# Designs tried in a protein design run: peptides against a protein of PDB entry 4J2C. Part 53

Target 1, 107 residues: chain A of PDB entry 4J2C
Amino acid sequence: MEDPFFVVKGEVQKAVNTAQGLFQRWTELLQDPSTATREEIDWTTNELRNNLRSIEWDLEDLDETISIVEANPRKFNLDATELSIRKAFITSTRQVVRDMKDQMSTS

## One batch from the design tools (peptide; made by RFdiffusion4, then SolubleMPNN)

Design b2_p18_5_s4 (from b2_p18_5, 10 letters changed)
Fold by OpenDDE base, seed 2:
Structure b2_p18_5_s4 (fold): chain B 107 residues (1-107), chain A 18 residues (1-18)
Amino acid sequence: as target 1 above (107 residues)
Amino acid sequence: SEEERKKLREKLREFYYK
């Protein structure tokens, strides 16, 4: 069985791109109310929040796998470089999500 | 999709918890 980490990683990356698109639209709608309908604002806001929550949940799952690997190094045989890449992905992606959430919460 | 997401989560469980 292949390690599904990279597959989930890829899906998270795609989800981040989707969220960033929604966030951009969200920003545009709030910056120019004359071009925004309440319906689109609500839809975009909810869709964005849902996407971000899904990403966060996936990151938690991925983070858990790292803990499992570190607790069972011989079972998975991942080197330090691979683990560092995985950790860096989670850290950087969490930051991207956090930045969007912070901007949403202050608006 | 959510279905795909569910399947992937299951794969993670199978791989890392077996």
Scores: peptide ipSAE 0.588, ipTM 0.921, DockQ to the pose 0.832; fails the geometry check
Fold by OpenDDE base, seed 4:
Structure b2_p18_5_s4 (fold): chain B 107 residues (1-107), chain A 18 residues (1-18)
Amino acid sequence: as target 1 above (107 residues)
Amino acid sequence: SEEERKKLREKLREFYYK
């Protein structure tokens, strides 16, 4: 069986891009109320929150796989550099999500 | 999609918990 980590990673990356687009629209709607409908604000907010939640869930699953690999190094035989890249992806992506969530919570 | 995510989560489980 092929390691599905990179596939999930790719899907998370796509979800992040989608979330960033939603976040941009969310910001625009709140910056100019005259062009914003309550319906679009609510839709955008909900879509963004759902997207971010999904990303966080996937990151949790990916993070768990790293723990499993580190607990069973000979079973998976992953290169240390590869593990570092995977960890860095999770850390940086969590930060991106956190930044958006922080801005949403203060608006 | 949600279905795709579910399948991918299952694949992760199958690969890493086998």
Scores: peptide ipSAE 0.588, ipTM 0.921, DockQ to the pose 0.769; fails the geometry check
Fold by OpenDDE base, seed 5:
Structure b2_p18_5_s4 (fold): chain B 107 residues (1-107), chain A 18 residues (1-18)
Amino acid sequence: as target 1 above (107 residues)
Amino acid sequence: SEEERKKLREKLREFYYK
């Protein structure tokens, strides 16, 4: 069985791109109310929040796998470089999500 | 999709918890 980490990583990356698109639309709708209905604002807001929550969920799963690997080094035999890349991905992606959430909460 | 995500989560579980 192939390690599914990179597959999930790829899907998270796609989800981030989708969220960023929704975030951009959310920003545009709030900047010019004449171009937006309350329904679209609510839909965009909800879709964005749901996507961000899903990303956070996936990141938690990925983070857990890292803990498992570190606790069982002989079983998985991953080198330090790969582990660092995996950790960096989780950290940076969490920051991207956090930034969007922070902006949404202050608007 | 949500179904795909579910399958991927299951794969993670199978790979890392077996």
Scores: peptide ipSAE 0.589, ipTM 0.922, DockQ to the pose 0.774; fails the geometry check
Fold by OpenDDE base, seed 3:
Structure b2_p18_5_s4 (fold): chain B 107 residues (1-107), chain A 18 residues (1-18)
Amino acid sequence: as target 1 above (107 residues)
Amino acid sequence: SEEERKKLREKLREFYYK
């Protein structure tokens, strides 16, 4: 069986792109009330939050896999560089999500 | 999709907890 980590990683990356698109729209709606309806703002906000929560969930799963690998190094035999890349992905992606959430909470 | 995510989560479980 192929390690599904990179597949999930790819899906998370796509989800982040989607969230960033929603975030951009969210920002635009709030910055130009003349072209924004409460309904669209609410929809965009909810969709964005749902996407972010999904990403966070997936990141938790990915983070858990790293813990499993580190606890069983011989079973998985992953390269140190690969592990570093996986960890860096989780860290940086969490930061991206956090930044969006922080901006949403301060608006 | 949510179904895809579910399947991927299952694959993670199968691979890392086998």
Scores: peptide ipSAE 0.584, ipTM 0.920, DockQ to the pose 0.767; fails the geometry check

Design b2_p18_6_s1 (from b2_p18_6, 5 letters changed)
Fold by OpenDDE base, seed 4:
Structure b2_p18_6_s1 (fold): chain B 107 residues (1-107), chain A 18 residues (1-18)
Amino acid sequence: as target 1 above (107 residues)
Amino acid sequence: SLEERYQEIVEKWKKRLL
């Protein structure tokens, strides 16, 4: 069976990097209103939310594929080590997303 | 089936990313 996980992982990582950049800018804009326009704040906020949503969507699909593999491991060419790496990626990425969302919700 | 669902996800990814 096919295994495009590495490609999806790469796309998620790129989206995380993009989100982190947007989050940093979002923080800067809110910390110094004199250099911020409402338009840039709104754009940055919207782009950030969209990226975070996309990441979360992919994480759900990744999580489901892992669950399927775990339900029938012999059908797939994945050992326990690879599965743990994939699960760790999802867990850590969810945490990164949650941290950004938490800060956005309290600002 | 689980296999069918797996293939659905994979095909979705392929259409978007490959």
Scores: peptide ipSAE 0.652, ipTM 0.936, DockQ to the pose 0.809
Fold by OpenDDE base, seed 2:
Structure b2_p18_6_s1 (fold): chain B 107 residues (1-107), chain A 18 residues (1-18)
Amino acid sequence: as target 1 above (107 residues)
Amino acid sequence: SLEERYQEIVEKWKKRLL
């Protein structure tokens, strides 16, 4: 049975990095209106939200795969350490996304 | 089944990422 988790993880990590860059720009635009255009604000906001949504979607799928593996471990070649790493990745990434979303929701 | 669901997710990923 195939295990593309590593590839998905990499894509999520890239998306997180992109989102963090967009988030920083978003913050800068809101903090200094003199340097911000409405067009850039809208673009940045939309891109950021889209990236975060994509990450969350992947995390849901990743989380589901973890649940499936735990329910039927004999079908998968994952030891406890790897499973813990995957769970930790999902948890920490969700936290990163949540932190950005929380700040966006209050602005 | 759970295994079928797993494969469904994997195939979705493969289509997009591989």
Scores: peptide ipSAE 0.647, ipTM 0.935, DockQ to the pose 0.818
Fold by OpenDDE base, seed 3:
Structure b2_p18_6_s1 (fold): chain B 107 residues (1-107), chain A 18 residues (1-18)
Amino acid sequence: as target 1 above (107 residues)
Amino acid sequence: SLEERYQEIVEKWKKRLL
């Protein structure tokens, strides 16, 4: 059975990094309107939301694969340590996404 | 089956990322 988890993890982390940069810019634009155009605000907001949705989608798939592995442990060669690492990644990443989404939705 | 679902997800990832 194939295990592309590390590849997906890398792409998720890349998307997180991108989102964090966009979120920082989003915050800056809102904090100082004199430096912001409506076009940049809209672009930044949309790009940020798109990245966050992409991350969430991948996390759902990652979570499902973990559930499948746990349901069929004899068919997959993952030890408890690796499984814990994967679960921790999903949990922590979801928290990062949630924090950004919460801050965006309070306005 | 769960195994088929797993492979479905994997193939989706491969198509996009590999």
Scores: peptide ipSAE 0.649, ipTM 0.936, DockQ to the pose 0.802
Fold by OpenDDE base, seed 1:
Structure b2_p18_6_s1 (fold): chain B 107 residues (1-107), chain A 18 residues (1-18)
Amino acid sequence: as target 1 above (107 residues)
Amino acid sequence: SLEERYQEIVEKWKKRLL
């Protein structure tokens, strides 16, 4: 069966990197209002939220595929090592997203 | 079926990314 996981993983990783950059800028804008315009704050905030939402959406799909594979091991040729890697990726990525969201919600 | 759901997700990804 087809396995586009690697491609999706790559897109998620790109989105994470983008989000981290936006998050850094978001932090800077809020920490020094004298250098921040309302327009940039709003743009940065929206872009950041959109990226985080995109990541979360992909993580849900990735997580579901893992569940399906584990429920039907004979229909898929993924070994335990690959499944572990995929699970670890989802877990760590969720943590990264959560950390940013937590900081955004408390400020 | 679960297999059909898997294919649904895969096709969604393919349409977006491939």
Scores: peptide ipSAE 0.653, ipTM 0.936, DockQ to the pose 0.804

Design b2_p18_6_s2 (from b2_p18_6 with R12K K16R Y17L)
Fold by OpenDDE base, seed 3:
Structure b2_p18_6_s2 (fold): chain B 107 residues (1-107), chain A 18 residues (1-18)
Amino acid sequence: as target 1 above (107 residues)
Amino acid sequence: SLEERYEEIVEKWKERLL
């Protein structure tokens, strides 16, 4: 049974980093309209949302794989420590995404 | 089956990322 979790984790983290950069720019554009064009605001907003959706999609798949592993422990070679690390990653990443989404939706 | 679902997810990842 294959285990590409670390690869997906890496891609999720990359998307998180990208989203955080976009979120920072989004905040800056809204804080100082004199430095912002409508085109950049729209582009930044759309790119940010796309990244967040991508992250959420991967987190759902990651979470499902964990659930499957837990339901069939004899078929997979994951110890409790690794499983906890994976769960913690999903939980913390969801929180990061949620925080950004909450701030974006208050406008 | 759950095992088949797992393989399905893994295959999607491989297609996109590997």
Scores: peptide ipSAE 0.657, ipTM 0.936, DockQ to the pose 0.807
Fold by OpenDDE base, seed 2:
Structure b2_p18_6_s2 (fold): chain B 107 residues (1-107), chain A 18 residues (1-18)
Amino acid sequence: as target 1 above (107 residues)
Amino acid sequence: SLEERYEEIVEKWKERLL
């Protein structure tokens, strides 16, 4: 049975980095309207939301795989340490996404 | 089954990422 978790993790991490960049720009645009165009605001907002949504989707799948592994450990070659690492990644990444979403929802 | 669901997720990932 294959385990592409590492690849997915990498993609999620890249998406997080992209989202963080977009979020920073989003914040800058809203803080200084003189430097912001409506077009860039809209583009940045949409790109950011799309990235966050993509991350959340992957996290849901990752979380489900964890649940499946825990339900049937004999089928998977994951020790407790690796499982903890995966859980921690999902938890911390969800927090990062939530922090950005919380700030966006209040603006 | 859970195993089938896991494989479904994996295949989805492979299609997109591998």
Scores: peptide ipSAE 0.654, ipTM 0.935, DockQ to the pose 0.816
Fold by OpenDDE base, seed 1:
Structure b2_p18_6_s2 (fold): chain B 107 residues (1-107), chain A 18 residues (1-18)
Amino acid sequence: as target 1 above (107 residues)
Amino acid sequence: SLEERYEEIVEKWKERLL
């Protein structure tokens, strides 16, 4: 079976990095309104939300693939170590996304 | 089947990323 996980992981990681940068700017804009324009706030907020949504979508698919692999181990060549790595990636990434979303929802 | 679902996800990824 094909396994493009590494590529997807890379794209998710890029999206996380982008989101973290946008989140930092979002925080700065809201903390100092004198330096912020409505246009930049809106743009930053939208870009951030889009990135977070993209990440969450990929995490759902990644999670489903893991579930399928675990349900059908004979059809796939993933060992326990690789599955653990993938699960850890999903868990940690969800935490990062959740932290940003929590701060956005309370602001 | 679950295998078909897996292949569907993989194909979606390939179309977008590869």
Scores: peptide ipSAE 0.658, ipTM 0.936, DockQ to the pose 0.797
Fold by OpenDDE base, seed 4:
Structure b2_p18_6_s2 (fold): chain B 107 residues (1-107), chain A 18 residues (1-18)
Amino acid sequence: as target 1 above (107 residues)
Amino acid sequence: SLEERYEEIVEKWKERLL
């Protein structure tokens, strides 16, 4: 069976990097209203939310594939170490997303 | 089945990313 995890992981990582950049800009815009336009704030906020949503969607699919593999690991030729790495990636990425979302919800 | 679901997810990814 195919294993495109590495590719998906890369795309999620790219989306995380993009989101982090947008989050930084979002923070800057809100911290200095004199240099911020409503249009840029709205655009940045929207793009950030879209990226975060996309990440969360991919994480759900990744999590499901891991659950399936764990149900029959021999069929997928993945050892415990690789599964641990994949699970850790999902957990850490979810935390990064949650941190940004928490700050956005309190601003 | 779980295998079918796995393949569905993989195929979805392939369409989008590969």
Scores: peptide ipSAE 0.659, ipTM 0.936, DockQ to the pose 0.810

Design b2_p18_6_s3 (from b2_p18_6, 7 letters changed)
Fold by OpenDDE base, seed 5:
Structure b2_p18_6_s3 (fold): chain B 107 residues (1-107), chain A 18 residues (1-18)
Amino acid sequence: as target 1 above (107 residues)
Amino acid sequence: SLEEKYKEIIEKWKKRLL
């Protein structure tokens, strides 16, 4: 059985990059309302939330695999170093999502 | 079992990636 973790990781990374761009635009629109339309604000907000939701969904699955593999890493051909890398990715990505969500909820 | 859960996740990923 081939491990698709790296593939999902790639999808998450793409979604993060997209979300970061959308988040920046989102902040710009709110920073200068005179240059913003309700349509663009709604579109940007929607796309941003969709990406963040997608990331969170994938992170949940990735996080679950960590627990499973960690119980018997040798059975799945993973060592402590690889598991650490995967955990770090999930943790850092979750933080990035949290930061954006926190700012969106307070604005 | 843990292995079964892992397989389930793998299959789910395969479906969405194909």
Scores: peptide ipSAE 0.044, ipTM 0.627, DockQ to the pose 0.795
Fold by OpenDDE base, seed 2:
Structure b2_p18_6_s3 (fold): chain B 107 residues (1-107), chain A 18 residues (1-18)
Amino acid sequence: as target 1 above (107 residues)
Amino acid sequence: SLEEKYKEIIEKWKKRLL
């Protein structure tokens, strides 16, 4: 059975890039209302939120696998280095999402 | 079991990735 972690990681990374693009546009639209339509603002906002939720959903599953592996490392054959990489990815990605969400919640 | 939980996640991912 192949470990799908790296695949999901890739999906998350792509979703983060998409979200960052949407977030940039979101900020631009709010900074200059004269260049923005309400329709685009709403669409951008919704798409951004959907992407962020998708990322968070994947991160929850990824985070759970960490706990499973740590509880039975012999079964999954992952060393400390790999686990550290996975943990770092989850942590840093959550921070990226949090930063965007924080800015959205204050606007 | 932990293994079953892991398998559940894997199956979930596989289903979504297909």
Scores: peptide ipSAE 0.060, ipTM 0.638, DockQ to the pose 0.862
Fold by OpenDDE base, seed 1:
Structure b2_p18_6_s3 (fold): chain B 107 residues (1-107), chain A 18 residues (1-18)
Amino acid sequence: as target 1 above (107 residues)
Amino acid sequence: SLEEKYKEIIEKWKKRLL
């Protein structure tokens, strides 16, 4: 059984980069209404939220695999170092998403 | 079981990636 964790990790990383770009545009649109249309604001907001939701969904699955591996680490041939790396990725990514969501909720 | 759930996650990911 091949572990797809690294593939999903890559997808999450790409989605984070996309979200960060959308977030930047989102802030620009809100800061300068003269350059913003409601349509673009709505589109940007929706795309951003969709990306964030996608990331969160993947992180849930990734996090679940951690629990599975920890229950039987020998079967999945993952050492403590690799497991730590995976945990760190999930934790840090969740924080990045949370920061963007917090700013969106206050605007 | 947890092992079966892991398998399901893998299959889910494969399905999405293909």
Scores: peptide ipSAE 0.061, ipTM 0.649, DockQ to the pose 0.861
Fold by OpenDDE base, seed 3:
Structure b2_p18_6_s3 (fold): chain B 107 residues (1-107), chain A 18 residues (1-18)
Amino acid sequence: as target 1 above (107 residues)
Amino acid sequence: SLEEKYKEIIEKWKKRLL
């Protein structure tokens, strides 16, 4: 069994970077409606939400793998340091997503 | 089993990433 965690982590990070760019544009469009078309607003909003949803789904799966490993750490051969790194990634990424979602929900 | 759950997640990831 090969651990795909690092691959999924990479995909999550790409989605985060994309979401951050989309979020920045989203805020700009809302702050200055004169520079915004309805089409761009809709596209940006949809792409942003899709990225955030994708991230959240992957984080749930990543978190589940951590729980499985912690239940039997010797079987999966992961030390405490690696688990700590993985947990930190999930926690920090969830916070980034939450911050963007909180700001979007005020609209 | 927990191992099977882990494998299930791996297979899901493989299908999506390939």
Scores: peptide ipSAE 0.061, ipTM 0.650, DockQ to the pose 0.787

Design b2_p18_6_s4 (from b2_p18_6, 6 letters changed)
Fold by OpenDDE base, seed 5:
Structure b2_p18_6_s4 (fold): chain B 107 residues (1-107), chain A 18 residues (1-18)
Amino acid sequence: as target 1 above (107 residues)
Amino acid sequence: SLEERYEEIKEKWIKRLL
């Protein structure tokens, strides 16, 4: 049984990196209006939100696969260590996303 | 079934990423 989790993980990580870059730019634009145009703010905001949404979507699928595996771990040939790693990734990634979203919602 | 759902998710990933 093939397991593309690590590939998805990589894609999520790329999206997180992209989001973090966009978030940094978003912060810079809001901190110094003299260097910002409304167009760039809107573009950055939209791109950031799109990336965050993409991450959240993938995390939902990742989380569901974990739940399914936990229902019958032997069928899916995943040990507790691997499941722990996957859970930790989802948890930490959700936290990163939440932190950015929280700041965006208050700014 | 849960297995079928798991495979659906995997297939979606494979189609997108591989």
Scores: peptide ipSAE 0.465, ipTM 0.895, DockQ to the pose 0.882
Fold by OpenDDE base, seed 3:
Structure b2_p18_6_s4 (fold): chain B 107 residues (1-107), chain A 18 residues (1-18)
Amino acid sequence: as target 1 above (107 residues)
Amino acid sequence: SLEERYEEIKEKWIKRLL
């Protein structure tokens, strides 16, 4: 495959969706202790953190590729529109991850 | 080089996802 960026993007998007589901469950478990076991809380928390970590790892690589392209544009065939789309995806995804992490850290 | 690093990242992705 010449450019697997869109595949990575898809995987990140799936991980975000998974994380958001886990985050919702995490919130529910903490809000209603009568329906929560410590085991489920721990499992949900760990799975959520793992997903967020996975996302952040991919975002770092995605961001690095953009930086490389911008440093040597003549060596890479990415137009301004595609580059903008990639940047926007990274920025918005980082925000989503940050929001979840912030809420977890303050709980 | 930066180009080599770019290819390294791409190769990592390919190995993991494809």
Scores: peptide ipSAE 0.446, ipTM 0.891, DockQ to the pose 0.812
Fold by OpenDDE base, seed 1:
Structure b2_p18_6_s4 (fold): chain B 107 residues (1-107), chain A 18 residues (1-18)
Amino acid sequence: as target 1 above (107 residues)
Amino acid sequence: SLEERYEEIKEKWIKRLL
């Protein structure tokens, strides 16, 4: 079977970009209530949370695949460089998600 | 097995994304 990691990575990246856009709008709406409707605030908040949740779900699976590979590298012929790239992607993406979630939880 | 779990995850991804 073809390694679909790169496809998932791409989807996560798209979701991150979408989330960042939603987060920006979310921030703007909360900073200036005069330009915000309750409907837009709720929609933006929900869409943002949904995107973040989707990202986190994929990151869990991605992380598990890495753990499996590291547990038995002979069964999985992944290059060490590629493995490092995958780890870095997960780590950095988790940080991005966490930063947005932290700001949402304190607002 | 670990290999089976790995393939399970891959299959899930394939079904969803391709």
Scores: peptide ipSAE 0.448, ipTM 0.891, DockQ to the pose 0.846
Fold by OpenDDE base, seed 2:
Structure b2_p18_6_s4 (fold): chain B 107 residues (1-107), chain A 18 residues (1-18)
Amino acid sequence: as target 1 above (107 residues)
Amino acid sequence: SLEERYEEIKEKWIKRLL
């Protein structure tokens, strides 16, 4: 595969969806302690953090590839439109992750 | 080089995902 970016993008999107589900459950557990066990809270929290960390790891690599392309465009076959799409994806995904992390850190 | 680094990242992705 010449450019696996779209595959990584897909994997990140899946991880985001998973994280959002975990975050939703995390929120529910905190909102109603009567329905929450400490075990589930801990599990959910850890799973969520792991997913977010995984996403951030991939975003770092994705971001680096963009920086590399922009620094040496003659070596890569990516037009401005594609680069914009990739940048937008990274930016928006980072924001989604940041929003969840911010809420977790303030709880 | 930058190109080598790019390929390194790509290979890492390919190895993990395919």
Scores: peptide ipSAE 0.458, ipTM 0.893, DockQ to the pose 0.811

Design b2_p18_7_s1 (from b2_p18_7, 9 letters changed)
Fold by OpenDDE base, seed 4:
Structure b2_p18_7_s1 (fold): chain B 107 residues (1-107), chain A 18 residues (1-18)
Amino acid sequence: as target 1 above (107 residues)
Amino acid sequence: SAEEERKKAREELRKFYS
């Protein structure tokens, strides 16, 4: 069986792109109420939050795999560079999610 | 669907790292 980490990583990346698009629309709707309906605002908000939750969930799973690998180095034989890349992805993606959530909570 | 793919990926992740 091939390591599925990159598969989940790819899905997270897609979800981030989707969330960023929804976030942009969310921002536009709130900035110009004349072009926005309550229904679209609610839909966009819910879709955005759902995407963000999915990302956070997947990041937790990915983060757990790192702990498992570090606890069982002989079993997985991952080099330090790959582990660093994986950790960096999780950290940076969490920051992207946090930034969007922070802006949503203050609007 | 995207949700099914996500579910599948998560399941594979669980299995691989179990």
Scores: peptide ipSAE 0.572, ipTM 0.913, DockQ to the pose 0.866
Fold by OpenDDE base, seed 2:
Structure b2_p18_7_s1 (fold): chain B 107 residues (1-107), chain A 18 residues (1-18)
Amino acid sequence: as target 1 above (107 residues)
Amino acid sequence: SAEEERKKAREELRKFYS
């Protein structure tokens, strides 16, 4: 069985791209109310929130694998560089999500 | 669907890292 970490990582990356698109639209809708309907605002907001929650969920799972690997390194045989890359991905992606959430919470 | 794929991936992740 191949390491599914990269599968989930890829899905997270896709979800981030989707969320960023939704966030851009969300921003546009709120910046120009004359071109925005309540229905689209609500839809966009809900879709964005759902995507962000999915990302956070996956990141939690990915983060757990880090702990598991560190607890049993012989089983997985990951070098420090790979582990660092995985950790960096989780950290940076969480920051991207947090930035969007922060802007949404203040609007 | 994307949700189904995520579900599958999470399950695989759980199994691999169990």
Scores: peptide ipSAE 0.572, ipTM 0.914, DockQ to the pose 0.864
Fold by OpenDDE base, seed 3:
Structure b2_p18_7_s1 (fold): chain B 107 residues (1-107), chain A 18 residues (1-18)
Amino acid sequence: as target 1 above (107 residues)
Amino acid sequence: SAEEERKKAREELRKFYS
């Protein structure tokens, strides 16, 4: 079986792109409420929150795999560069999610 | 669907790293 880390990573990346689109719309709707119905505002808000939660969940799973690999280096045989890339992805993605959540919490 | 793909990916991840 091949390492499915990249599969989940890809799904997270897709979810981030989706969330960013939703976030943009969310910002537009709140900036000018006359441009949308309450139904769209509610839908966009809920979809955005759901996407962000899914991303956070997946990042936790990915982070756990890193811990497992580091605890069993001989089993997985990943070099430092690969591990660094994986860690960087998780860190940077968490920051992206945090930034959106912070802006949502202040609105 | 995206949700199905996500579910499948998570399951594969669990199996591989279990």
Scores: peptide ipSAE 0.569, ipTM 0.912, DockQ to the pose 0.864
Fold by OpenDDE base, seed 1:
Structure b2_p18_7_s1 (fold): chain B 107 residues (1-107), chain A 18 residues (1-18)
Amino acid sequence: as target 1 above (107 residues)
Amino acid sequence: SAEEERKKAREELRKFYS
């Protein structure tokens, strides 16, 4: 069986891209109420929140795999550079999500 | 669908790292 880490990573990245698009639209709708409907605002907000929650959950799963690998190095024999890349992805992605959530919480 | 792919990926992840 092939390591599915990067499959999930890819799905997370797609979700991040989607969230960023939704966030941009969310910002536009709130900046110009005259061009926004309550329906679109609600839809965008809900989709964005759901997407962010999904990302966070997937990041938790990815983070757990790192702990598992570090606890069982002989089983996985993961390259140190690859492990670093995986950790960096989780850290940076959490920051991206956090930034969007912080801006939403202040609105 | 995206949700199905996400579910499948998570299941594979669980199995691989179980």
Scores: peptide ipSAE 0.572, ipTM 0.913, DockQ to the pose 0.899

